# Ledger of designs, part 85: peptides against a protein of PDB entry 3ESW

Target 1, 322 residues: chain A of PDB entry 3ESW
Amino acid sequence: NNIDFDSIAKMLLIKYKDFILSKFKKAAPVENIRFQNLVHTNQFAQGVLGQSQHLCTVYDNPSWHSIVLETLDLDLIYKNVDKEFAKDGHAEGENIYTDYLVKELLRYFKQDFFKWCNKPDCNHCGQNTSENMTPLGSQGPNGEESKFNCGTVEIYKCNRCGNITRFPRYNDPIKLLETRKGRCGEWCNLFTLILKSFGLDVRYVWNREDHVWCEYFSNFLNRWVHVDSCEQSFDQPYIYSINWNKKMSYCIAFGKDGVVDVSKRYILQNELPRDQIKEEDLKFLCQFITKRLRYSLNDDEIYQLACRDEQEQIELIRGKTQ

## One batch from the design tools (peptide; made by RFdiffusion4, then SolubleMPNN)

Design b2_p16_5_s2 (from b2_p16_5, 9 letters changed)
Fold by OpenDDE base, seed 4:
Structure b2_p16_5_s2 (fold): chain B 322 residues (1-322), chain A 16 residues (1-16)
Amino acid sequence: as target 1 above (322 residues)
Amino acid sequence: SLLELALKAKEYLKKL
């Protein structure tokens, strides 16, 4: 009896697809209870949920994408992309072009567009006066600052003139297109929107130890790629653990299609205690949020994303990010 | 691992 291996393979694939899809069905009552209990009893879980409610959806705004594209020097960007792409002898239409685009966006953003702001310049003394600024603490936003999703305003006194300068920590990325300055939070926030504005698959990565960066899904590399706008870094997930010798406990990626613990990609040494949540509960939480984000997707979209998730989990287990 | 086997199976099944 010639075993029709092709028929068996097709049947197995169908059953596998059905099995995968079954995991993304509406949550059972027991899962909802577990989720509710977890987010009500665990502060870290509550924080992850709160971040997911914002970061997973905020960048999917077509009006913002238009404003970004109108604000950037697209002619310069594409000229540089085309120049570097042509140097390497690639043909038009290769998926690698998007990697060149992201690399140029990193260059453009850091060198031409955005500024690091450790301390603001004195509003009275003018440019290059940040050295004279003493931090006085933080305050809530005023009526104008509050229009731009400002949670905190850092207050500085000028040692030269004695005047107060406010540095609002804006969370509105459109306001950041105007201000053109910030720290890792502002950099990552606006850069995430920039990448999204080019139609790219992007995640916002939150590190518990006060850093944030992006991941871009490279269709050429067929994986999530580390992207840090502050560092002009592409595919260098090791920079924090190795180059900075940074100690870290959690790295959580937030995207439109899911929430993923990506700690294994970035925490290569000097791991801090992961004591904020049980590993099983964090895994459950990320899966539960991811499942909710996918409720409106069709079976094919769910299956493709589940396949991507599986590949990522394998990558993270194998440590093949180098 | 069961995951590696599942992956190998999936890669094998994608080549079919």
Scores: peptide ipSAE 0.015, ipTM 0.471, DockQ to the pose 0.292
Fold by OpenDDE base, seed 5:
Structure b2_p16_5_s2 (fold): chain B 322 residues (1-322), chain A 16 residues (1-16)
Amino acid sequence: as target 1 above (322 residues)
Amino acid sequence: SLLELALKAKEYLKKL
């Protein structure tokens, strides 16, 4: 009897789809109780929830996407993408073009658009005066700064002219299109919005040890790809653990369709204690938030995303990002 | 795993 492998495969896929869809149904009362208890008793869980409420939705703003696209030099960007795409003679189809776009956006953002700001220039002395700036500390925003979601303002005194310069830490990414400067937070915030404005699937990755970056879902590579705007880095998840010798405990990715512990992609050595939450509780938390983010999706969307989730989990277990 | 089998089956069906 020739085993009809095709019939078996079809049957398995049907059962698998049904199984996936069953997992994304409305949370049971027991799961809601577990979730509520976890976020009320565990500070790390509360922090992850709080970040998810902002980072998973804030970038899905069509008005902001339009402002971004009107602000960027799209002619230059697409000219450079087309030039690089033409060199590789790709028989590999339209999906690879998006990888070239992300690489050019990394180049454009770092080289042409945005600036690293360790210290601000003196408002009185002008450009290239940051070396003369002494930090005096931080304070709350003034009335003007408060309009742009500013939580803190760093205060600097110029050693040359004695004047005070304010460096507001804006969280409004539209204000960052004007200021065009910041540290890893401002870089990642605006760059996440930029990638979203091109219709890309993007996650914001928070590292507990004071760094942040992006992930982009490459349709060509069929996986999540590390993207760091500060480093102009594409697909280099090892950069923190290996190149920087950074010690890390948690990396959590936040996207419109889910929250995922991606620590295994980035923490390759020098792992710090993961003592902020039980591993089973973190897994539950991320799955529960992800389930909530998908409640409005149809069965086909849920199935497609669940297939991506599984591929990612297999990748993270196998260490294939090395 | 049932997962690996389902993924393999999906890849197989995409090639058909």
Scores: peptide ipSAE 0.020, ipTM 0.577, DockQ to the pose 0.517
Fold by OpenDDE base, seed 1:
Structure b2_p16_5_s2 (fold): chain B 322 residues (1-322), chain A 16 residues (1-16)
Amino acid sequence: as target 1 above (322 residues)
Amino acid sequence: SLLELALKAKEYLKKL
């Protein structure tokens, strides 16, 4: 029996594509009921849904991309990228250029553009006066601060001059292009928008234990790559669990094409109890939201994304992220 | 898995 291996291979690929596409069909009534019950009864599920409604779509704004590109020193950025690419990049192929771009954006953002703000400088005494600042607490935004999606304002008193300085915690990333300061939330928010403005495939990663970072899809490495703007870190997912000895329970990635539990990439030791939701319910929730985000895509787009998702799941199961 | 079979099939077809 001459086994036509080519015919068998083609038939397997067709059946696999059909199987994948069947998973992305409109949710059955029973799945909708399960989803509604889950988000109404589980606070963690409601939190993931609420974050997805914002983080999955907010950065897909062409007007914001233009403002970002007009604000950054593109001449400096591309000069540095071209310089590093000219040394080593030609041997590795053209796709490595985007990895050099992301590495330079990390350098530029931390060294030249944005500042860490544990305490603000005194508005009256000027620069390098944060040591004299005493926290008085937090309050709601005033009428001006409210224009820039501000939920909380930290209040500080200067021990030297006695004046009050306000530190608004802005969630508008365009306002952050002006203020150029913040903590992990402001850093990750603006840096996610910056990466998106270069046309890159980017996810926002939320960690339950009070940290946030990005993932970038490298065409050169053909995988999602850890990117932390605060740490100027590229492809170092181990820094939290190993270097910081941080205890963590959940890491959830939010992108335009899906919501993914990426905990296995970052939680390498010191895992905290995952007691906020059943594992099957979290998996269902992320898949359900991902299906909704893909409803407008064609069959070929759905298939390509599903193949990428499956490669990521294999990577996460095998623990092959260094 | 059906995926592993499909991936093997895809690799096979790329070599033809």
Scores: peptide ipSAE 0.023, ipTM 0.596, DockQ to the pose 0.697
Fold by OpenDDE base, seed 3:
Structure b2_p16_5_s2 (fold): chain B 322 residues (1-322), chain A 16 residues (1-16)
Amino acid sequence: as target 1 above (322 residues)
Amino acid sequence: SLLELALKAKEYLKKL
């Protein structure tokens, strides 16, 4: 009896699609009650929800994408991508080209476009004067700074001229296209928008231990790829735990189509206690938010995303990138 | 799991 493997495979996919679609239906009343109770009783859950309400949708702005593409040196970027793509002799089409694009965007952003700001330069003394800057603390934004989603302003005094320099911590990524400077928050915020502006599937990864980075979905690698703009890092999820010896408890990825606990990708050693929420409750929370983000999607979109999610969950359990 | 089977099925069907 020749086992018709094709027929079996098709039948399994149909059954799986139906099973997935049954799970992605509108939340039952009991799930809504559980969700409401969780976010009202658990501060970490409330924080994840609050972040999801911003990070999952803010970057899906076509007007911002246009502004980004008009601001970047696209000619330089694509010239470099084409050059590196041609060197490696890849005939394997459009999917691998996107990996080259992301690598060039990492290079361009770090080397040509954005600056790390530990301390600002003195507004009076000019460039390369940050060494002369003494922190005086933080203040609320002024009326001008408040226009650009500024939560806090760091205040510095120049030891040379005595003048005050303000370093607003802008959360408006369009303002960051002008200022061209920041720390991990500003870097990740703007770089997430940049990647989204190229039509990529991108997630913002929040680490509880004061770092943030991106993931993009590589169609070539068929997985989520670690991307850190600060480090010019591509597919190096180990850099925090191993290279930095960083201690971490939670890494949560926020994207248009879902919220995912990606801690297992990045926390390879030096794991801190995961005591902020029960694991089952965190899993439920992420799934519930993800379900809400997908309510407007059709059955085929839900199915494709669920298949991708499942591949990721298998990857995260196995601890091996396939 | 039905999921593991479905993933294997998907990988199989992509190679056809």
Scores: peptide ipSAE 0.019, ipTM 0.579, DockQ to the pose 0.673

Design b2_p16_5_s3 (from b2_p16_5, 9 letters changed)
Fold by OpenDDE base, seed 4:
Structure b2_p16_5_s3 (fold): chain B 322 residues (1-322), chain A 16 residues (1-16)
Amino acid sequence: as target 1 above (322 residues)
Amino acid sequence: SLEELVRLAKEYLKKL
C-alpha cells in the first residue's frame, strides 16, 4: 500500500492548525478568574500587565510614525543603507536590506540624532556644562512637564551660576524627538517608535534590573534580533550577561502581538533569583495577555504568529542565539 | 505528541 505521505502531511497540518486556533479562542471563565487573581495578588504580574497595556499598543500610532519620518534625515539614512548594502553585493529586494536599515538607524540614532544624558547641561551656562551640575534629587513634574507623560524630574544645580536645571524624564516619544537626550529609557522608547515608523515588527524589552532595549523581527534571519540603541548593538544579546557581567532575573518583551519572557536569550550567567512570580504563573500571564492581543486577528494571522512563537520557543530552549 | 507529528510533517514538506 503506497502510503500517500503528502495527504497524511496535509491532514496533520490541518489538524494542527485547528489545534493551534483552539488555543487562541476566547479565554474560558476559569482562565479569566486565574488571571484576575494573579494580577490582584502578585505585584510583578500587575507590573507586567500595566506595562503591556501601554507598551504593546502605544507605538502603533500612524500619526506618530508620520512625525518620526518627517523628523529624521531619511536621505542620509537611505544613502548610508544603500552604500553599505551595495558593498556586500546583495541584490535589490532581498530581506537582508531591512537588517542594513536597522543597523544604520542604530548608527544614525547614536551618532547623529540622540544624546546620552548623565547630567543635563546648565540651562543658563549653555552647552557642555554638565560637568558643573550637582544632583539635588528628583521630584514630580510641573504642569508643563506633565503634558508630555513625565513621571519624574531630576533636579540639578549649576556649581558655576547657581541656577537650577530640570531634567524631566519624558515618556512621550514625540517630546523626545525635540529634546533628543536621555538615558536607556528615553533611548529605547524613542528608538522603538523609530523602528515601528519604518513598518518593522518591534518589541520593547524590559529588564527588571534597570535596563531596556528592543527586539526586531528580521525576515532575513527569520527570528527576533536583539537591538540596543544605547550600545549601537545589533544581534548581541550576550552584552549584558557577558560583557557587563550584569546580574539579571527577568527580561520581558512587549509587542503588539504578544508578551514573551525572553530571559533565556539575555540571562546567560549571573542569574538572580526568579522569586517575583511562579514560573507557571508568569508563563500563564504572558500567554493570556498574548491571546487578548490577538483576539481581533483572523485565523491565518493567528496561525502564522503561533508558528513564529513556536520557533522562538525552540530557539530559546536550544540557546541558539548564534 | 501532535506537535512532534506536525514537526515531522513540516520537515517532510520542506523536502518536497
Scores: peptide ipSAE 0.016, ipTM 0.524, DockQ to the pose 0.719
Fold by OpenDDE base, seed 2:
Structure b2_p16_5_s3 (fold): chain B 322 residues (1-322), chain A 16 residues (1-16)
Amino acid sequence: as target 1 above (322 residues)
Amino acid sequence: SLEELVRLAKEYLKKL
C-alpha cells in the first residue's frame, strides 16, 4: 500500500488552512462581550483601541501618498538607492532593493528633509535662535492651528526680543510636509506616511514610555524590521534597551492588517512592570482588533497574513534574528 | 504537534 504522501500533504494543508481561517471568522458573541467589558473597564485597553482606530487606517490615504511623492526629491532618492544597489544589491536579488530604499529614505528624511525641534526658533529673530527661547507652557490651538489636527501648542518667549513663538504640535502629516520640523511624534507620523506612500507594509510602534517608531516588512529579510527616522536606524531594535538604557513596559505596533504586542523585540533589558493590563487580556485585545481589521479580506489574504503572524510570533519568542 | 508539522511544511515550502 503505497501511502500517497502528496495526497495526504495536500489534505493536511487544506485542513490547516480551514483551521486558520476559522480563527479569523466573525467574533463570537462571547468575544464581543469580553472585548466590550475589557475596553470599558481597562484604561490601557481603551487607549490601545483608540490608537488602533486612528493609526491602523489613517496612513492608507492615496491622496496623501500622491502629495508625499510630489513633495520629496524622488530623483535624488532613487539616484542614491540605485547607486547603493549597484554596489552590493545585485547578488541578493530584487527584493533587497526595497531595503536600500528604506535606508535612503531614513538618510534623506533626517539629513535633507526634516528637522528636530527641541525648541522653535524665534519667529522674529530668525534661524538658529532656539537657544534664546524660554518655554512658557502649553495652550490649545488657535483657529488656524486647529485646521491641522493640533491638540496642543507649546508657547515660547524669546529672551532677546521678548516676542512669543508658538510651536503647534500638529498631528496632520500633510502639514508636517510644510513645517518640516518636530519631535519623535512628528518624525514618526510623517515618516510612517512617507513609507506608506512607497507602497510599503508599515506599522506604527507606540512605546508607553514616550517614544514612537516604525516597522517595515522586508520581503528580503522576510520579517518586520525596526525603523526609527529620528535615529536614522534600520534593523536596530536594541538601541532603546541597550544603547539608551531605556526602561520600557509596552511596545504596540499598529498596522492596517493588525495590532501586535512587539515588546519582546525592543525590551531586551530594564523591563518595567507590565501592570496596565493582564497579559491574556492584552493578547486577546490585539487579536480581536486584528480580526476586525481583516474582516474585508479574502481567505487567501487572511491565510497569508496568519502565516506571517505565526512567523513573527516565533521570531519574538526565539529572540534570534537569524 | 500540528503546529510543528505546519512549521516544517512551511520551511519545506520555502525551500521549493
Scores: peptide ipSAE 0.021, ipTM 0.530, DockQ to the pose 0.328
Fold by OpenDDE base, seed 1:
Structure b2_p16_5_s3 (fold): chain B 322 residues (1-322), chain A 16 residues (1-16)
Amino acid sequence: as target 1 above (322 residues)
Amino acid sequence: SLEELVRLAKEYLKKL
């Protein structure tokens, strides 16, 4: 019996595509009940849902992308990218150019554009006066600060002149293009928008232990790549667990096409108890939100993303990012 | 697994 292997392969692919597409159909009533019960009874699940409602879609704003591109020194950025690409990139093909772009954006953002703010400078004494600043606590925004999605304002007193300086923690990334300073939250917020403005596939990664970073989907490497704007880091997921010896429990990635538990990529040692939710319930939650985010996509888009998801899951299980 | 069979099938079809 001449087994037509080509016919069998085609038939298996069709059946597999149909099977994958069936998983992305409208949720059954039982799944909706499970989801509602989970988010109403589990605080961690409610937190993940709340973050997904903002982080998965907020950066998909064409008006913001235009403002970003008008604000950045694109001539400097592309000059540096072209210079690095000309050394080695021609042998590796066009897809590597985007990796050089992301590396330059990391350099540009940290070195030329944005500033780390542990304490603000005194508004009266001027630059390099942060050493003289004493924290007095935090309060709500005033009428002007409230225009820029500000939930908290840190208050500082200058030990030299006695004046009060306000450090509003703005969540509006367009305001951050003006202020050009912050901590990991402001850095990651604006840098996520910057990467999105170049048309890149980007996720915002939330770590429960008070850090945030990005992931970029590299077409050259054909995988999600760790990107930390604070550290000027590209493809170094080990820096937290190994270099910092940081203890961590959860890392959740939020993108326009899905929510993914990426803890296995970053938690290589010093794992804290994962006691906030059952593993099966977290997996269900991320899949359920991802399914909702994909409801408007066509069958081919759904299938392509599902193949990408499968490759990522295999990577995360095998620990092959190093 | 069905996933592994499909991966192999995809790799086979790319060589055709």
Scores: peptide ipSAE 0.019, ipTM 0.521, DockQ to the pose 0.646
Fold by OpenDDE base, seed 3:
Structure b2_p16_5_s3 (fold): chain B 322 residues (1-322), chain A 16 residues (1-16)
Amino acid sequence: as target 1 above (322 residues)
Amino acid sequence: SLEELVRLAKEYLKKL
């Protein structure tokens, strides 16, 4: 009896698809109870849920995408992408073009568009006066600043002229297109929106130890790729743990299609205690939120995303970026 | 179960 291995493989794939689809059905009452109990009893779980309610959907705004594309120098960007793409001898239409686009967006954003703001310039003395600025603390937003989702305003006094300069920490990424300055939060927020505006599949990565960055899904590499706008970094997940010798406990990725613990990609050494939540509960939480984010998707979309999830989980387990 | 097979496959892949 010639075992038709191809037929068996096809049958297994069908059964596997059905099994995967069964996991993405509406949550059972027991899962809902577990989720509610976890979110009500664990502050870290509450934080992850709260972040997911914002970060998973906020960037999927077509109006914002239009504003971004109208604000960026698209002619310069695509000229540079085309130039670098052509230098490397790639044919038009290759999936690798998107990787060149993201690399140019990193360059453009850091070099031409956005500015790091450790301290603001004095609003009275003008440019390159940040050295004269003394922090006085933080306060709540005024009426104007409050229009742009501002939670905190840093206050600085100029040592030269004595005037006060306000540095509002805006969370509105459209306002950041105007201000064009900030720290890791503002950089990542706006850069996430920029990548989304090019139709890319993007996640916002939150690190518990006060850093944030992006991931985008490269169709060429067929994986999630680390992207840090502050560092102009592409596919260098090791920079935090190795180059910075940063100690970290949790890295959580937030995207429209899911929430994923990506700690294993970035925490290569100097791991801090993961004591904020049980590992099983974090896994359940991320899966539950992901399941909810996919409730409106069809069976084929669910299956394709689940295949991507499994590949990512394999990657994260192996510790090898293939 | 298919779930057990997937679990075993993931465990096997951890050893590679």
Scores: peptide ipSAE 0.009, ipTM 0.476, DockQ to the pose 0.097

